# Designs tried in a protein design run: peptides against a protein of PDB entry 3QIS. Part 260

Target 1, 334 residues: chain A of PDB entry 3QIS
Amino acid sequence: PSLELSRREFVFENVKFRQLQKEKFQISNNGQVPCHFSFIPKLNDSQYCKPWLRAEPFEGYLEPNETVDISLDVYVSKDSVTILNSGEDKIEDILVLHLDRGKDYFLTISGNYLPSCFGTSLEALCRMKRPIREVPVTKLIDLEEDSFLEKEKSLLQMVPLDEGASERPLQVPKEIWLLVDHLFKYACHQEDLFQTPGMQEELQQIIDCLDTSIPETIPGSNHSVAEALLIFLEALPEPVICYELYQRCLDSAYDPRICRQVISQLPRCHRNVFRYLMAFLRELLKFSEYNSVNANMIATLFTSLLLRPPPNLMARQTPSDRQRAIQFLLGFLL

## One batch from the design tools (peptide; made by RFdiffusion4, then SolubleMPNN)

Design b2_p24_6_s4 (from b2_p24_6, 14 letters changed)
Fold by OpenDDE base, seed 1:
Structure b2_p24_6_s4 (fold): chain B 334 residues (1-334), chain A 24 residues (1-24)
Amino acid sequence: as target 1 above (334 residues)
Amino acid sequence: SEREKEIFERMEREVEERLREFEA
């Protein structure tokens, strides 16, 4: 069997978080026999492509003189955003299109990724007084490494870091403040806030705005700004309540005094973000007659974002653990 | 910029106010 490919080199320029890009090519059976094609893993790889790439279809049959269109889809989700922001991964791959009893055809994928404040650590963002697109990639790596070390020290010592000769970090990421301050000002009376989805185009504009500027106002509807906050919290590499404190939050869920003590042990930036978000959500709940938002809905929604189980416990989460996690958060909303 | 400085000064004040309100 043999194939003819219309293209073998693909370039994905300016890849962004949550922005789908597509490149298409054709494969044709120029042989005299039917053939089965499939994308196969390279030697030592478990998958035929990186997590941010997909081929559709990834396998199929071609009769003699049949032609099929294949789509190469590049999409950076929450699962790939952090490793692309750090430069640990890049928009580069090689796909192997295999024919049963035939040849291998190699496709080259290349491009560039544009860093996002989405999927960046709270610690790094607190040290980032410029939009992320203005920060050199080398400095982003240094900020993530330094932020990890400072987080680990803060969890061990419970002492405010004596902020040495480095620039004073922000109390919270500017991106969180921009989103939450907008919601405080404009969204407290918004009916069905956090229940109605935003517009995808507006979400992309909000992400691009936060990545490239320090705006006076965030573009888009209140629903899009609210959903952008949820996406931001979901994309965090470390949740607002650090994984190390997860079990202690569950164990304390019915003791408000112990709950406050657990939160006091968070790294400064995580603690400030938690308190700032709770202050916002308490304010939003005062307007429940207008926005149809209630404490149980908010606690259920935000618990999954703020108090995520560590990866090793995720498969073992019980309904009781989920209820304790919700109860923990309710103690800060009521 | 001067505009960005004013935004950061507003941020610091408003965040500190909200953090104090939550601790009370």
Scores: peptide ipSAE 0.569, ipTM 0.949, DockQ to the pose 0.761
Fold by OpenDDE base, seed 4:
Formats: C-alpha cells, sequence, structure tokens
Structure b2_p24_6_s4 (fold): chain B 334 residues (1-334), chain A 24 residues (1-24)
C-alpha cells in the first residue's frame, strides 16, 4: 500500500490556552490495494502525539483511489497549559502515519505558544506586575523558580529574609483581583451566577484580556467572568489550598478553629487568595435572594477547585472525603 | 502608566480591606 499526502508540514502560530486551532490535509490511497492507516507512537513514546495535539481521524481504511481529510487539532487544555507556559513543552511534534504492511509517513508539527496567566502558579503571578504576555519567557522561568523557593520558605515558617531590593509581591494575583473585583461590583445580584455557563467567545476575550492587559473592566457577561474565575482556579498548577494541607483540611472539617489554623499555614499568596475568595463568596451569599446562590452550592462548586486531592490520591477520594472537603469550605462561608 | 498605577493602588486598598473584613 502507498499514500499520497497533500501536506506534511504544519505550523501552528500563536497557540493560546483554550483556543482550538485546526490544520487539515488529505491522504489518498494511490495504490491498488485497500490500506489501513493509523497514527502510531514514535519509539519510546506512549502516545502518537503530545497531549495538546490530536488527529481526527487518527485511524481508518482507504479503498483504492479513496481520499480522506485529516484534521490536526491543537488545543491547550488545563492539562497542558502549565508545561507550555514554563517552556518545558513546546508546540513541536512529529506524527507517524503508519500504513499496515506499508511505509511510515512523517508529519512535522511546529509553532509557537503564547503564555497565559491561566495555568501559572499563584506565587509567580503575585510577582507579575505586568500582563504575562509582556513578561519575557526567560523571566517567567525565573519567576517560577523564585516562586517555588518562596513557597517552601513560607511552609517552613522561615523568617522572611530581609526584603532585598526585589519588588514586593502582590497580595493576590492581579488577574484574580480583576475577575473578583468585577464580580463584586457587577455580579452580586446576577441570577444564577456560577450556574449559567459563559459564552466561549467571551471566555476567550477574558483570557486574552487578562494575558495582554490590565483592564479597568473585564469584557463579557457576568456569567462569562464568573466562569473565567472557575477556569482560572481549575487551571492552577497547585490549588489555592496547597496539596500538603489537603488531608489536614479534611481532618479539621468540623472544627472551625482548626480549619482557620490550617489556612493560616498556607503560603502567603495562597492564604490571601483563599481569604479574598471567601470574602467574595460571603458577600455573594448575602444576595442569595437575588442571585439564587446558596452556601451548599457554592461550597460544592468551589471545593473541587480550591481543595483538590493530591494527584496520588485523586483515584482514592471517597464520598466521605468529598463531604468533609465541602464541610471545610462551608465553615468559611457561613 | 498613570492609569495602571491607579488600578494597582485601588487593588491594594480593596484587597487589603477584603482581607481585613475576613479576619474580623
Amino acid sequence: as target 1 above (334 residues)
Amino acid sequence: SEREKEIFERMEREVEERLREFEA
């Protein structure tokens, strides 16, 4: 069997978080026999492509003289955004299109990724007084490294080393403040807030706005701004409540005094974000008659975002653990 | 910019107020 490919080189320029890009090509069976094609893993790879790439279809049959369109879809989800922001991964891949009993055809994928504040650590963002797209990639790496060190110092209760000439970190990421300040001002009376989905186009505009500017106002509906906050919290490489405190939160869930003590042990940035979010959610709950939002709904929604089980425990989360996690958060909403 | 400075000054105040309100 043999194939003719209309294209073998693909360039994905300006790839962004949650923005789907598609490139298409055709494969044609120019042979005299039916062929099965599939994208196969390279040597030492488990998957035929990187997590941000997909071929559709990834396999199929072609009769003689048959042609099929293949879409190469590039989509950066929450699962790929952090490693692309850091430059640990890049928009580069090689796909192997295999023919059963035939040849391999190589496709080259290239491009560039544009960093996002989504999927960036809270610590790094607290050190970013500029939109992330204005920050040199080299400095992003340095900020992540510095952020890790500051987190560790905070966890160890090490005395803050003398405030060297380093700019004082923000109390919370500007991106969180921009979203939450908008919600405080405009969304407390919004019916079905956090229940009604935002518009995908508006979500993309909000993401692009936060990545590229420091706006006076967030664009889009209150629902889109609210969903953008959820997406932001979900995309965090480490949840607002650090993984190290997860079990202690569950163990303390019914003791409000211990709960407050656990939160006090968070790194400063995480602690401030947690408190700031709780202050917002408490304010939102004062308007429950208008927005139809209640503490149980909010606690249930935000618990999965703020108090994620460590990756090693994800598969072991019990209904009891989930209920304790919700109860922990309820103690800060009521 | 002056506008960005005003935004940051507002941010600092508002966040500090909200953090204090939570601690009370």
Scores: peptide ipSAE 0.578, ipTM 0.951, DockQ to the pose 0.752
Fold by OpenDDE base, seed 5:
Structure b2_p24_6_s4 (fold): chain B 334 residues (1-334), chain A 24 residues (1-24)
Amino acid sequence: as target 1 above (334 residues)
Amino acid sequence: SEREKEIFERMEREVEERLREFEA
C-alpha cells in the first residue's frame, strides 16, 4: 500500500492560550489495495502527539483512489499552558503516519507560542509590573525559578522576605486586580454573575488585553470578565491555596479559627490573593437581591478553583472531601 | 507611562484597603 500526502510540513504561528488553530491536509490512496492508516507514537513516546496537538481523524481506512482530509488541531489548554509559558515545551512535534503493511510518513509540526499571564504562577506575576508579552522569555524563566524558591522559603517560615535590594513585589498580580476591580465597579448588580457563561470571542480579547497591556477598562461583558477570572484561577500552576495546605484546609473546615491560621501560613502573594478574592466575594454577596448570587453557589464554584486537590489525590477526592472543602470556603464568605 | 503609574498607585491603595477590611 502507498499514500500521497498533499502536505508534510505545518507551521502554527503565534499560538495562544485557548485559541484553536487548524491546518488541513489530504491523504490519498494511490495504490491498488485498501489501506489502513494511523498516527502512531514515536520510539519512547506514549502518545502519537504532544498534549496541545490533535489529528482528526487519527486513523481510518482508504479504498483505492479514495482521499480523506485530516485536520491538525493545535489548542493550548490549562494542561499545556504553564510548560509552554516557561519554554519547557515548544510548538514543535513530529507525527508518524503509519500505513499498515506499508511505510511510515513523517509530518513536521513547528511554530511559536506567545506567553500568557494565564498559567503563570502568582509569585511570578507579583514580580511582573509589565504585561507578560513585554517580558523576555529568559526573564520569565528566572522569575518562575525565583518565585518557586521564595514560595518554599515562605511555607517553611525560614526567612522573612528580605525587603532588601529587589523591587518590591506587587501585593497581588495586576491581572487579578484588573479583573476583580472591574467586577467590583461594574458587576455587583449583574444578574446571574458567575452563572451565565461569557462569549468565547470576548474571553480571547480579555486574555489578549491582559497579556499585552495595562488597560483602564477590560473589554467585554461582565459575564466574560467573570469567566476570565475563573479561567485565570483554573489555569494557575499552583492554586491560590497551595497544595501543601489542602489537607489542613479539609481538616479545619468546621473550625473558623484554625481555617484563618491555615490561610495565614500561605506565601504572602497567595495569602493576599485569597483575602482579596474573599473581600470581593463578600461584597458581591451583599448585592444578592440584585445579582441572584448566594454563598453556597459561590463557595461551590470557587472551591474547585481555589482549593484543588494535589495531582496525586485528584482521583481519590471523596464527596466528604468536597463538602469539607466547600465548608472551609463558606467560613470566609459568611 | 504616567497613566500606568496612576493605575498602579490606585491598585496599591485599593488592594491595601480591601486586605485591611478582610483582616478586621
Scores: peptide ipSAE 0.584, ipTM 0.952, DockQ to the pose 0.731
Fold by OpenDDE base, seed 2:
Structure b2_p24_6_s4 (fold): chain B 334 residues (1-334), chain A 24 residues (1-24)
Amino acid sequence: as target 1 above (334 residues)
Amino acid sequence: SEREKEIFERMEREVEERLREFEA
């Protein structure tokens, strides 16, 4: 069997978080026998491609002189955004198109990724007074490494943050403030806030706005701004409540005094973000008659975002653990 | 820019106010 490929090299320029890109090519059976094609893993890989790449179809049959279109889809989700922001991974891959009883055909995938504040740590963002697209990638790596070390020092209560000559970190990321300040000003009376989905085009505009500028006003509807906040919190590499405190939050869920003590042990940036979000959500709940938002809905929604189980425990979360997590957050909303 | 400076000065004040209100 033999195939002809219309293209073997693919370049995905300016790949962004949550922005789908597609490149298409044709494969044709130029042989005299039916053939089965499939994308196969390389020798040391479990998957035929990286998590941000997909082929559709990834397998099929071709009769003699038959042609099929294959789509190569590049999509950076919350699962790939952090490793692409750090430059640990890149928009580069090699696909192996295998022909059954035939030869392998290699496809080269290349391109560039544009960093996002989505999927960047709270600690790194607190050190960024410029939009992330203005920050050199080398400096982003250094900021994440330094942020990790400072977080660990703060959790261990070992060294008072020597207020050395380093520029004082922001109290909260500017991106969180921009989103939440907009919601404070314009969304407290918005009916069905956090219940109505945003517009996909507006969400992309909000993400691009936060990555490239420091605006006075965020573009889009209140629903799109609210959903952008949810996407931001979901994409955090570490949740607002650090993984190390997860179990203590569950254990304290019925004691409001212990709950406050657990939150006080968060790194400064995480603690400030938590308190700032709770202040907003409490204000939003004062307008429940206008916005149809209630404490149980908010607690259920935000608990999954703010208080995530550590990766090693995600598969083991019990219904009891989820109820305790909701109860923990309710103690800050009521 | 001067505009960005004014935004940051507003941010610092508003965040500090909201954090104090939550601690009360």
Scores: peptide ipSAE 0.586, ipTM 0.952, DockQ to the pose 0.726

Design b2_p24_7_s1 (from b2_p24_7, 11 letters changed)
Fold by OpenDDE base, seed 1:
Structure b2_p24_7_s1 (fold): chain B 334 residues (1-334), chain A 24 residues (1-24)
Amino acid sequence: as target 1 above (334 residues)
Amino acid sequence: SKEEEILEKYEKAVEERLKAFEEA
């Protein structure tokens, strides 16, 4: 069996968080026998492609002289955004199109990723006074390394922030402030806030706006701005409540005094973001007659975002653990 | 700049909201 491929080299320029890009090519059976094709893993890989790439179809049969279109889809989700922001991963891959009883055909994937404030750590964002697209990639790496070291120092209560030589970090990321301040100003009376989904086009505009500028106003509907805040919190590499404190939050869920003590042990930026969000959400709850927002809805929604189980416990979450996590957050909303 | 003015508004607004958390 043999295949003819219309293209073997693919370039995905300016790949962005949550923006789907598609490139298509044709494969044709120029042989005299039916053939089965499949994308196969390379020798040391578990998957035929990186997590941000997919082929559709990834396998199939072709009769003699049959042609099929294959779509190569590039999509950076929350699961790939952090490693692409740091430059640990890149928009580069090699796909192996295997022909049963035939040859392997290699496809080269290349491109560039544009960093996002989405999927960047709270610590790194607190050091960014400029939009992330203005920050050199080399400096992003340094900011992530420094952010990890500061998180560890803060958790260990070891070093008073030496107030000395480096620019004072922001108390919370400017991106969180921009989103929350917009919602506070314009969305407190928005019916079905956090219950109605945003528009995908508006979400992309909001992401691009936050990545490239410090806007006076965020574009899009209040629903899109609200969903952008949820996406931002979901995409954080470390949740607002650090994984190290997850179990302590569950254990303290029915003791408000211990809950406050647990939050006080968060890294400074995480603690500030938590307090800032809780103050906003408490304020939003005062407008429940207008926005249909209640404490149980908010606690249920934000618990999964703010108090994520560590990866090792994720598969073992009980309904009791989820209820304790909700109760923990309710103690800050009521 | 316009962006600097926005960041000045940020500091105050964040401080006020963090204070509001402590007072509640």
Scores: peptide ipSAE 0.450, ipTM 0.928, DockQ to the pose 0.755
Fold by OpenDDE base, seed 4:
Structure b2_p24_7_s1 (fold): chain B 334 residues (1-334), chain A 24 residues (1-24)
Amino acid sequence: as target 1 above (334 residues)
Amino acid sequence: SKEEEILEKYEKAVEERLKAFEEA
């Protein structure tokens, strides 16, 4: 069997978090026999492509003289955003289109990624007084490395780091403040806040706005701004409550004094973000008559975002663990 | 700049909210 491919080189320029890009090409069976095609892993890979890439269809049959369109879809989710932000991964791949009993065809994927404040660590963002798109990639890498070291040192020493000669970090990321301050100003009376989804186009505008500017006002509906906050918290490489404290939060869930002590042991930026969010959510609950938001709804929603099981325990989370996690957060909302 | 003024508003607003959490 043999194929003709209309194109073999694909360039995805300016790839962004949650922005789908598509490139299409045609494959034609120029042989005299039916052929099965499939994208196959390279020798050392488990998957035929990187997590941010997809072929559709990824396999199929072609009759003689049949042609099929294949879409190459590039989409950076929460699962790929962190490694692309750090430059650990890049918009580069090689796809192997295999023919059963035939030869391989190689497709080259290339492009560039534009960093996002989504999927960046709280520690790194606290060191960014400028929009992330203004930060050189080399400096972004250095900020992530320094932020990791500061987190580890904060966890080990329980002592306020001597704020040495380095520029004082922000108490919370400016992006979190922008989102929360907008919601506080404009969304406290918003009916069905955090219950109605935002618009995808508005979410993209909000992400682009936060990545490129320090706006006076965030674009989009209150629902889109609210969902953007949820997406931000979901995309964090380390949850607001660090994985190291997960079990202690569950164990303390019914003792408010111990809960407060556990939170006090968070790294400074994580602790500040937690306290800042809880203060906002307590204020939001005062408007429950207008926004239909209650403590149980908020606790259920935010627990999955703020208090995530470590990856090794994720598959073992019991209904009891979920209830304890909700109870832990309720102790800060009531 | 306008951005610096926004960041100054940020520092104060965040400090006030963090303080409000500690007092509760």
Scores: peptide ipSAE 0.425, ipTM 0.921, DockQ to the pose 0.726
Fold by OpenDDE base, seed 2:
Structure b2_p24_7_s1 (fold): chain B 334 residues (1-334), chain A 24 residues (1-24)
Amino acid sequence: as target 1 above (334 residues)
Amino acid sequence: SKEEEILEKYEKAVEERLKAFEEA
């Protein structure tokens, strides 16, 4: 069996968080026998492609002189955004299109990724006074390394060593302030806030706006701005409540005094973001007659975002653990 | 600049919200 491929080299320029790109090519059975094709893993890989790439169809059958269109889909989700932001991964891959009883055909994937404030650590964002797209990639790497070290020192209650002439970090990321300040000004009376989905085009405009500028006003509906805040919190490499404190939050969920003590042990940026979000949500709850938002809905929604189980425990989360996590947040909303 | 004015509004607004949380 043999195949003819219309193209073997693919370039995905300016790949962004949550923006789907597609490149299509054709494969044709130019042989005299039917053939089965599949994308196969390379020798050391478990998957035929990186997590941000997909082929559709990834396998199929072709009669003699039959042609099929294959779509190569590039999509950066929350699961790939952090490693692409840091430059640990890149928009580069090699796909192996295998022909049963035939040869392998190699496809080259290349391109560039544009960094996002989505999927960047709270610590790194607190050190960014400019939009992330204005920050050199080398400086992003340094900021993530410094952020990791500062987080560890804060958790260990180590006295900050003499702050050399490093610029004072922001108290919270400017991106969180932009989202929350907009919602506070314009969305307190918005019916079904956090219950109505945003528009996908507006979400992309909001992400691009936060990555490239410091706007006076965020574009889009209040629903799109609210969903952008949820997406931001979901995409954090570490949740607002650090993984190290997860179990202590569950254990303290019915003791308001211990809950406050656990929050006081968060790294400064995480603690400030938590307090800032709780202050906003308490204010939003005063308008429940207008916005239909209640404490149980808000606690349930934000618990999954703010108080995530560590990756090693995620598969073991019980209904009791979820209820304790909700109760922990309710103690800050009521 | 316009961006500096936005950042000054940020610093004040965040400080006020963080104080309001500590006083409640």
Scores: peptide ipSAE 0.382, ipTM 0.911, DockQ to the pose 0.733
Fold by OpenDDE base, seed 5:
Structure b2_p24_7_s1 (fold): chain B 334 residues (1-334), chain A 24 residues (1-24)
Amino acid sequence: as target 1 above (334 residues)
Amino acid sequence: SKEEEILEKYEKAVEERLKAFEEA
């Protein structure tokens, strides 16, 4: 069996968080026998491609002289955004299109990724007074390393030694402020806030706006700005409540005094973001008659974002653990 | 600059909101 491929080299320029890019090519059975094709893992790989790439279809049959269009889809989700922002991963891959009882065909994937404030740590963002797209990639790496060290020092209650000539970090990421300040100013009376989805085009505009500028106003509907806040919180590499405190939050869920003590032990940026969000959400609840938002809805929605189970416990989360997590947040909303 | 004015609004608004959380 044999295949003809219309293209073997694919370049994905300016790949961005949550922006789908597609490149298409054709495969044709130029042989005399039916062919089965499949994308196969390389040696030592578990998957035929990186998590941000897919082929559609990834397998199939071709009769003699049949042609199939294959789409190569590049999509950076929350699962890949952090490693791409840090430069740990890149928009580079090799796909192996295997022909059953035939030869392998290699496809080269290349491109560039544009960093996002989405999927960047709270600690790193607190050190960014400029839009992330203005920050050199080398400096992004340094900021992530420094952020890890600051988080560790904060958890150990180590007093920062020399306030060297490093600019004072922001109390919360400017991106969170931009989103929350917009929602507070314009969305408090918005019916079905956090219940109605945003528009995908508006979400992309909001992401691009936050990555490239410090705007006076965020573009898009209140629903899109609200969803952008949810996406931001979901994409954080470490949730607003650090994984190290997850179990203590559940154990304290019915004691408001212990809950406040647990939050006080968060790293400074995480603690400030938590307090800032809870203050906003309490204010939003004052407008419940207009926005149809209640404390149970908010607590249920934000629990999955702010108080995520550690990856090792995610598969074991009980309904009781989820209820305790909701109760923990309710103690800050009521 | 316009960006400096936005950052000044940020510092005040964040401080006020954080203070409001501590007082509640």
Scores: peptide ipSAE 0.429, ipTM 0.923, DockQ to the pose 0.778

